# Peptides against a protein of PDB entry 8OXM, part 52

Target 1, 371 residues: chain A of PDB entry 8OXM
Amino acid sequence: FKAEFRLAGGVNLPKIIDCVGSDGKERRQLVKGRDDLRQDAVMQQVFQMCNTLLQRNTETRKRKLTICTYKVVPLSQRSGVLEWCTGTVPIGEFLVNNEDGAHKRYRPNDFSAFQCQKKMMEVQKKSFEEKYEVFMDVCQNFQPVFRYFCMEKFLDPAIWFEKRLAYTRSVATSSIVGYILGLGDRHVQNILINEQSAELVHIDLGVAFEQGKILPTPETVPFRLTRDIVDGMGITGVEGVFRRCCEKTMEVMRNSQETLLTIVEVLLYDPLFDWTMNPLKALYLQQRPEDETELHPTLNADDQECKRNLSDIDQSFNKVAERVLMRLQEKLKGVEEGTVLSVGGQVNLLIQQAIDPKNLSRLFPGWKAWV

## One batch from the design tools (peptide; made by RFdiffusion4, then SolubleMPNN)

Design b1_p11_4_s3 (from b1_p11_4, 7 letters changed)
Fold by OpenDDE base, seed 3:
Structure b1_p11_4_s3 (fold): chain B 371 residues (1-371), chain A 11 residues (1-11)
Amino acid sequence: as target 1 above (371 residues)
Amino acid sequence: SGLAKLAEMLS
């Protein structure tokens, strides 16, 4: 280890350390404190399994369909080491950085990211109709710019085209795999983009198995397919390459039903793997900017373990696990809203749900559905 | 050990 460390920024102030391996190669690592990396580690193993299934299929292998993974070493319930995703940036940092964000650079006359956030926060407690109207006003005055990522990073036209294709394939693969696993909390800081490959890296995998639907403001989209995410695909948008890559990913997932169910079943019943949403986690994920001032550190985690009878906890947990497995089985059979869909029909429904302004307008304002 | 130095850096 080098003697120096850097801060990565953010609330938990993760430490970036440089390590020299026995092979003489320098490797950057991220050391997180006050964060449970066990769920990230488990989800990375599931992603590696999904990648193995995608590499076995000739059609997905030819398309190089993979979900990007990183190494996780959990050290305790509140600490661990991550592989630093060198040469990645949060999509939110590129798009909506206060000083040099792409929206400010390319659309200086549009609403600021702060104005958009404020408008959506003002209607957070209002009707769905009022939320939809304000969301449409925000969207009209905040036009997508993510096409400029590949244009800035890849000056050669042939390289630019290949990288835009790699991006589109990465969005498709991660969207379908993320939907099958019920991955939530896909805000603009939890999705990194690789500046060399244009592939996405999904981080902070703490909301899985549709637990985002039981948040105080429930998630209403199957994955992030917002206007900037679509703009990064170029002129074809969600049509052509993206749709075909979603269909081929979904085909492999559905054809691997038994393997996926068996792995998820083992994980859901692992006593070391807490995947359930708790009230403290829900509050942390949907904190209001106004609530930052009153968090006095007087959460003495006196774990008053509410001695809920161990029997009632176990019965409630088992019922939730069974419901998650049943919903996973439905997804892998193509059962949506009680109807059996073809792969193309299921993928089409998911795309329509993800791009619907009515679903997007209902999301928590911190998710930034207008980006 | 490298782990003990890592634990000190986590503290």
Scores: peptide ipSAE 0.006, ipTM 0.448, DockQ to the pose 0.031
Fold by OpenDDE base, seed 2:
Structure b1_p11_4_s3 (fold): chain B 371 residues (1-371), chain A 11 residues (1-11)
Amino acid sequence: as target 1 above (371 residues)
Amino acid sequence: SGLAKLAEMLS
């Protein structure tokens, strides 16, 4: 380890350290001192397994369908080391950075990111109708710009086309696998883009198994497929490559039902893997100041051991785990809203749900559904 | 040790 560290920005002030390996290579690592990285580590293992399934299938292998993974080493219940994803940027940083964001650069006459956020915060406690109206006004005055990411990074037209294709495949694969696993909290800072590959890296995997639906503001979309995410695909949008890659990923997931259920069952009953949403975590996720104010005062959550009766905890936990497994089995059978769908029908429904302005307008404002 | 510095960084 080098003697010095740098702070990464953000609420938990993660420390960037440079490590010299036994091979003499320098490796940058992110040290988190207040986050439970066990969930991230477990979800990365599930993603690696999904990648193995995708590589075994000829159609998904030919399309190079993969989820980008990173190394996680949990050290304690509140600390661990992450691989620093060198050459990645949060999509939020590229799109809505206050000083040099792509929206400000390419659409200087649109609403600022702050104006959009303020408008959506003002209606946060209002009706769904009022939220929808304000969301539509925001969307009219905040036009997508994510197409410019590939245009800025890849000047050669052949490379540009290849990277836009890689992006579209990465969005498709991560969207379908994320949906199957019930991955939530897909805000613009939890999705990185690789500046060399144009592939997405999903970080902060602390909301899984549809636990986003039990947040104070429930998640209403199966994955992030907002206007900027679609704009990055180019002129075809969700039609063509994206849809076909979603269908091929869903085919592999559905055909791997037994394997996926067995793995998720082992994880859900692992006493070391707390995947359940707790009230403190829910408050932390949706009371985050939407302003990029670097300094959250650390609430010392004193470990009030709520000695709930062990028997009532176990029965409630088992019922939640069983419900998660049943819902996972339904997804893998193509059961949506009590109807069995084909792969194409299921993927179509999920795309429609993800792009529906009514669903997007109901999300927590900090999710930035207009981006 | 690198571990001691890591522990001090995590405290």
Scores: peptide ipSAE 0.006, ipTM 0.452, DockQ to the pose 0.032
Fold by OpenDDE base, seed 5:
Structure b1_p11_4_s3 (fold): chain B 371 residues (1-371), chain A 11 residues (1-11)
Amino acid sequence: as target 1 above (371 residues)
Amino acid sequence: SGLAKLAEMLS
């Protein structure tokens, strides 16, 4: 390890360290000191298995459908080492950076990212109708610009076209795999884009198995398919390549039902894998930027041995795990809202749910559904 | 060559 480290931004001040491997290669790593990386490690293993299933199928292999993965090494319940995603940027940093973000550069007369955030925060406690109206006003005055990512990075027209297809395939694969696993908290800082491949890297996998639906402001979309995400696909949007890649990914997932259920069952009952949403985690994920000051609860692990009978805790946990498995089985059968759908019907429903401005307007303002 | 593979991916 080199003696020097850099701080990455964020509340937990993760350390970027450079190390020389036994192979003589220099590698950058991210050391987190207050996060449980076990969930990230487990979800990366599930993504690797999904990639194995996608590589076995001829149609998904020909389309190079993969979810991008990174190495995670948990060191403790509060610390671990992540592979540094070199040559990636958060989509939020590219789009809505205050100094040089793409919205400011290409749409200087639109609302600022701050004005959009403020307007949506003002209606956070209002009716769904008021949230929808303000969301539509924000969207009208904040037009998508993510098409410019590939145009800035890939000047050759043939490379540009290939990279836009790689992006579209990456969005499709990660959206369907993420939906099957119930991946939440897909805000613009938890999605990286690779500046060389145009593929997405999903980070911070701490909201899975639809636990985003039990947040104080519940998640209302199956995956992130916001206007900028769609704009990055180019003129066809969600039609053609994106839809077909979603359908082929969903087909492989549905045809692998037994394998996926068995894997998720083993993980849900692993006593070392805490996937459940707790009240403190829920508060942390939906904290206001203004409230960052006082609530450093030192989670002294000691005090919450509330003597609830071990039997009642175990029974409650088992019921939640069973419900998660039942919902996963429904998704893999194409059961949506009590109806069995074809692959095309299920994918169409998920796309419509993800792009619906009524669903998007109901999300927590920190998720930035207008981006 | 690349355009023909693209046509096969778009079909």
Scores: peptide ipSAE 0.000, ipTM 0.251, DockQ to the pose 0.014
Fold by OpenDDE base, seed 1:
Structure b1_p11_4_s3 (fold): chain B 371 residues (1-371), chain A 11 residues (1-11)
Amino acid sequence: as target 1 above (371 residues)
Amino acid sequence: SGLAKLAEMLS
């Protein structure tokens, strides 16, 4: 390890360290404290298994369908080391950076990212109708620009076209795998894009197995497919390549039902793996910028020794685990809202749910569904 | 050495 470190910013002040391996190669690593990396590590293992299934199938292998993974080494319940995703940028940083974000550069007369957030925060406690109308006003005055990512990074037209296809395939694979695992909507800072491959890397996997539905503001989309995410695909949007890659990914997942259920069952019943949503985690994930001043770091997890009888906790946990497994089995059978759908029907429903401005308008404003 | 520095950085 080098003697110096850099801060990556944020409340937990993760430390970027440079390490020399036994091979003499320098490697950048992120050291995260005060966070449980076990969920990230487990989800990366599940993604590796999904990638193995996708590589075994001829149609998904030909399409190079993969979910990007990174190395996670948990060191304790509150600490670990992450592989630094070198050559990646958060999509939120590219899109809505205050200094030089793509929205400011390409759409200087649109609402600022701050104005959009303010408008949506003002209606957060209002009716769904009021949220929808304000969301539509925000969307009209904040037009998508993510098409410019590939145009800026890839100047050769043939390379540009190939990278736009790689992006579209990456979004499709991560969306369907993310839906099966119940990752739900993803904050724009928790989706990285590789500046060389145009592939997405999903980080901070602390919400899985549809636990986003039990947040104070529940998630209403199966995955993030916002206007900028779609704009990055180019003129075809969700049609053609994206839809076909979703269908082929879903086909592999459904045909691997027994394997996926067995793996998730082992993980859900692992006493070392806490995937459940707790009230403190729920508050943290949907914290207001104004509330950052009052949450003293004295969220010592030690004080909620709620002496619930161990038996009642275990029975409640088992019932939640069983419900997650049942819902996973339904997804893998194509059961949506009590109806059995074909792969194409299921994928179509999920795409429509993900792009519906009524669903997007109901999301937590901190997650920026207009981006 | 490296793990001890890592532990010290995590504390």
Scores: peptide ipSAE 0.006, ipTM 0.440, DockQ to the pose 0.031

Design b1_p11_4_s4 (from b1_p11_4, 7 letters changed)
Fold by OpenDDE base, seed 4:
Structure b1_p11_4_s4 (fold): chain B 371 residues (1-371), chain A 11 residues (1-11)
Amino acid sequence: as target 1 above (371 residues)
Amino acid sequence: SGKKILEEMLK
């Protein structure tokens, strides 16, 4: 390891370290402290399994349908080492960086990202109708620009076309697998894009198995398919390549039902894997920037010896795990709202749910559903 | 949030 580290910013002050491998290659690593990387590590293993299933199928293999994975090495319950995703940028940084975001560069007369967030925060406690109206006003005055990512990074037209297809396939694969695993909506900063491959890397996998539906502001979309995500696909949007890649991914997932159920069952009952949503995690995920000042880290985990009987905790946990498995089985059978759908019907429903401005307007404003 | 951590990690 080099003796020097860089602070990656953020509340937890993760450290970027350079290490020299036994092969003489320098590798950047991210050391996170005060963060439980076990869920990320488990989700990466599940993604690797999904990738194995996708590579076994001829149709998905020919399309190169994969979820980008990164190495996670948990060191403790509160520390670990991540592979630094070198040559990636958060979609949110590219789109809505305060200084030089693509929205500001390409749409200087549109609302600022701050104005959009403010407008949506003002209606956060309002009716769904008021949220929808303000969301539509925000969307009208904040037009998508993510098409410019591939245009800026890939100047050769043939390369540009190939990379736009790689992006579209990456969104499709991650959307369907993300739906199956119940990852829900992904914040724009928790989606990285590789500047060389145009593939997405999903990070901070702290919400899985539809636990986003039990947040104070519940998730209303099966995956993130916001206007900028769609704009990155180019003029065809969700039609053609995206839809077909979703259908082929869903086909492989449904045909692998037994394998996926068995894997998820093992994970849900692993005593080392805490996938359940707790109130503190829920608050942390949906905190307002204004509320960050008062939560001093003085939540010593020590004092709430709420001796809830171990038996009642175990019974409640088992019932949640059973419900997650039942819902996973339904998804893998194509059961949506009590109806069995074809792969095409199920994928169509999921796309419509994900792009519905009524669903998007109900999301937590901190997740920037207008981006 | 892990989001802010990564926002600032990539700055």
Scores: peptide ipSAE 0.006, ipTM 0.346, DockQ to the pose 0.117
Fold by OpenDDE base, seed 1:
Structure b1_p11_4_s4 (fold): chain B 371 residues (1-371), chain A 11 residues (1-11)
Amino acid sequence: as target 1 above (371 residues)
Amino acid sequence: SGKKILEEMLK
């Protein structure tokens, strides 16, 4: 280990450390304190299993369908080490950085990212109709620019085309596997893009198994497929390559039902893996940027008083785990809203749900559904 | 050694 560390930004002030391995290679690592990395580690293991299934199938292997994974080493319930995703940038930083973000550079006459956020926060407690109208006004005055990522990074036209395809395949694979695992919508800072591969890396996997639906503002989309995410695919958008890659990923997931259910069952009943949403975590995930200063929950609230009968907590937990497994089984059977769909029908429904401006307008404004 | 360094960096 080098004696020096750098701070990464954010509330938990993660420490970037440089380590020399026994192989003489320097490796950058992120040390997080006050954060439970067990869920991230578990989700990375599930992604590795999904990648194994995708590599066994000829059609998904030919398309190079994979989810990017990173190394996670939990050290305690509140600490661990992450692999630093070298050569990645948060899509939110590229798109909506206040100084040099792509929206400001390519669309200087559009609304600022701050103006968009303010408008959507003002209607946060309003009707769905008012939210939809303001969201449409924001969308009209904040046009997508994510196509420029590949154009800036890949100057050769043949390389540019291949990288745009790699991006589209990465979005498709992560969207379908993310839907199966119930990751839901993802904050723009929790999606990294690799500047060399154009593949996505999903980080901070603290919401899984549809627990985003029980947030104070529930999720309304199966995965993030916002206008900028679609714009990065180029002129065909969700049609052609994206749709076909979603269908082929869903086909492999559905054909691997028994394996996926068995793995998720073991994880849901692991007493060391708390995947359930708690009120403090829910408040933290949907806090206002202005409220970041005061809500240091001193987690010194005595764990003493919630000696609710261990039996009633365990029974409630088991009933939640059973419901998650049942819903996972439904997804893997193609059961949506009580109807059995084909792979193409299910993928079509999910795409339509994810791009519907009525669903997007209802998301938590902090997650920036207009980006 | 490495675990102790990490534990000190997490304080």
Scores: peptide ipSAE 0.012, ipTM 0.467, DockQ to the pose 0.032
Fold by OpenDDE base, seed 5:
Structure b1_p11_4_s4 (fold): chain B 371 residues (1-371), chain A 11 residues (1-11)
Amino acid sequence: as target 1 above (371 residues)
Amino acid sequence: SGKKILEEMLK
């Protein structure tokens, strides 16, 4: 280990360390404190299994449909080491960085990222109608720019085209697999883009199995397919390559139902794998930037052991696990809202749900649904 | 050990 470290941004101030391996290679690592990386580690294993299924199928293998994975080493319930995704940038940093974000560079007359955030925060406690109207105003005055990522990074037209396809395939694969697993909290800092491959890396996998739906502001979209995400696909948007890659990914997932159910069942009943949303985690994920000042945790943990009988907690857990498995089975059968859909019908419904401005306007403002 | 270094770095 080098003696020096850098801070990564964010509330928990994760430490970036450089390590020399026994192979003499330098490897950057992110050391995260005050967080349980066991969920990330488990979800990375599930992604590796999904990748194995995708590689076995000829159509998905030919399309190189994969989810980018990273190494996670949990050290304790509150600490671990992440592989630093070298050559990646958060899509939020590229798009909405305050100093040199692509929106500011390419759309200087649009609303600032701060103005958009403020407008959506002002209506956060308002009606769905008021949220929708303000979201539409924000969207009108904050036009997509993510097309410029590939244009800036890939100057050769043939390379540019290939990388835009790689991006589109990565979005499709991660969207469908993320939907099947009920992956939430897909804000712009939890999605990295590789500057060389144009593939996405999904990080912070702490909201899975549709636990985003039980947040104080419930998640209303199956995956992130916001206007900038679509803009990165180019002029075809969600049509053509994206839709076909979603369908081919969904075909593989549906045809692998028994394998996926068995794996998820083992994980849901693993006593070491806490996937359930707790109230403190929910508050943390939807905490306002302004509220950072007053939560000095006076953890006067007066251990009022609410000895809720271990039996009642266990029965409640088992019922939640069963519901998650049932919903996973429904997704893998193409059951949506009590109707059995074809792969194309299911993928179409998911795309429509993900791009619906009514659904997007209802998301927590920190998710930045206008980006 | 590398674990002890990491635990110290998490403080």
Scores: peptide ipSAE 0.011, ipTM 0.469, DockQ to the pose 0.035
Fold by OpenDDE base, seed 3:
Structure b1_p11_4_s4 (fold): chain B 371 residues (1-371), chain A 11 residues (1-11)
Amino acid sequence: as target 1 above (371 residues)
Amino acid sequence: SGKKILEEMLK
């Protein structure tokens, strides 16, 4: 280890360290304190397994369909080391940075990112109809610009075209794999883009197995396929390459049902793997700026009563795990809303659900569904 | 061990 470290910024002040390996290569690492990285580590292992399945299939291998992964080493329940994703930027940083974001640069007469957020926060407690109307007004006055990412980074037209295809394939693969695993909390800071490959890196995997649906504001989309995500694909949008890559990914996942179920079953029943949504985590993920009121942690819940109800807690946990496994099995059979769909029918339904402005308008304002 | 060094850097 080098003696010097850098701060990455943010609330938890993660430390960037440089390590020299036994191979003489320098490797940058991110050391996080106060965060449980076990869920990230487990989900990265599941992604590596999905990549192995995708590489075994000739059609997905030829298309280079992969979900980007990073190394995670949990050190404790509150600390770990992440691989530093060099040459990546959060899509939110590129799109909606207050100073130099792409929306401000390319659409200076549109609403600011702050104005959009304010308008959606004002209707947060309103009807779905009022949320939809305000969301449509925001969308009208905040037009997509993510096409400019590839245009800024890749000046050669042939490279630009290849990178736009790499992006579209990455969105398709991560969307379908993420849907199968029930990956939530896909806000614009939890999705990185690689500035060299144009591939997406999904981070902060703390909402999985559809636990986003039990949040105070439930998640209403299967994956992030917002207007800027679609704009990055170019003129064909969700049609052609994206749809075909989703179908080929879904085909491999469905044909690998037994392997996926067996692995997820082992993980759901691992006593060291807490994947369930708890009230404190739900509050943290959907905090309102106004709710800075004194949540004094009344730490005074006496340790004594927790011993008796372990059997009822275990029975409740087992019933949740069983429901997650059943829903995973349904997805892998193409069962949607009680109907068995073909791969093309299932992928079409998921795309329509993900782009529906009625579903997008219902999301928590912090998810930034207009971006 | 590298783990102990990292645990000390997290203090």
Scores: peptide ipSAE 0.011, ipTM 0.497, DockQ to the pose 0.031

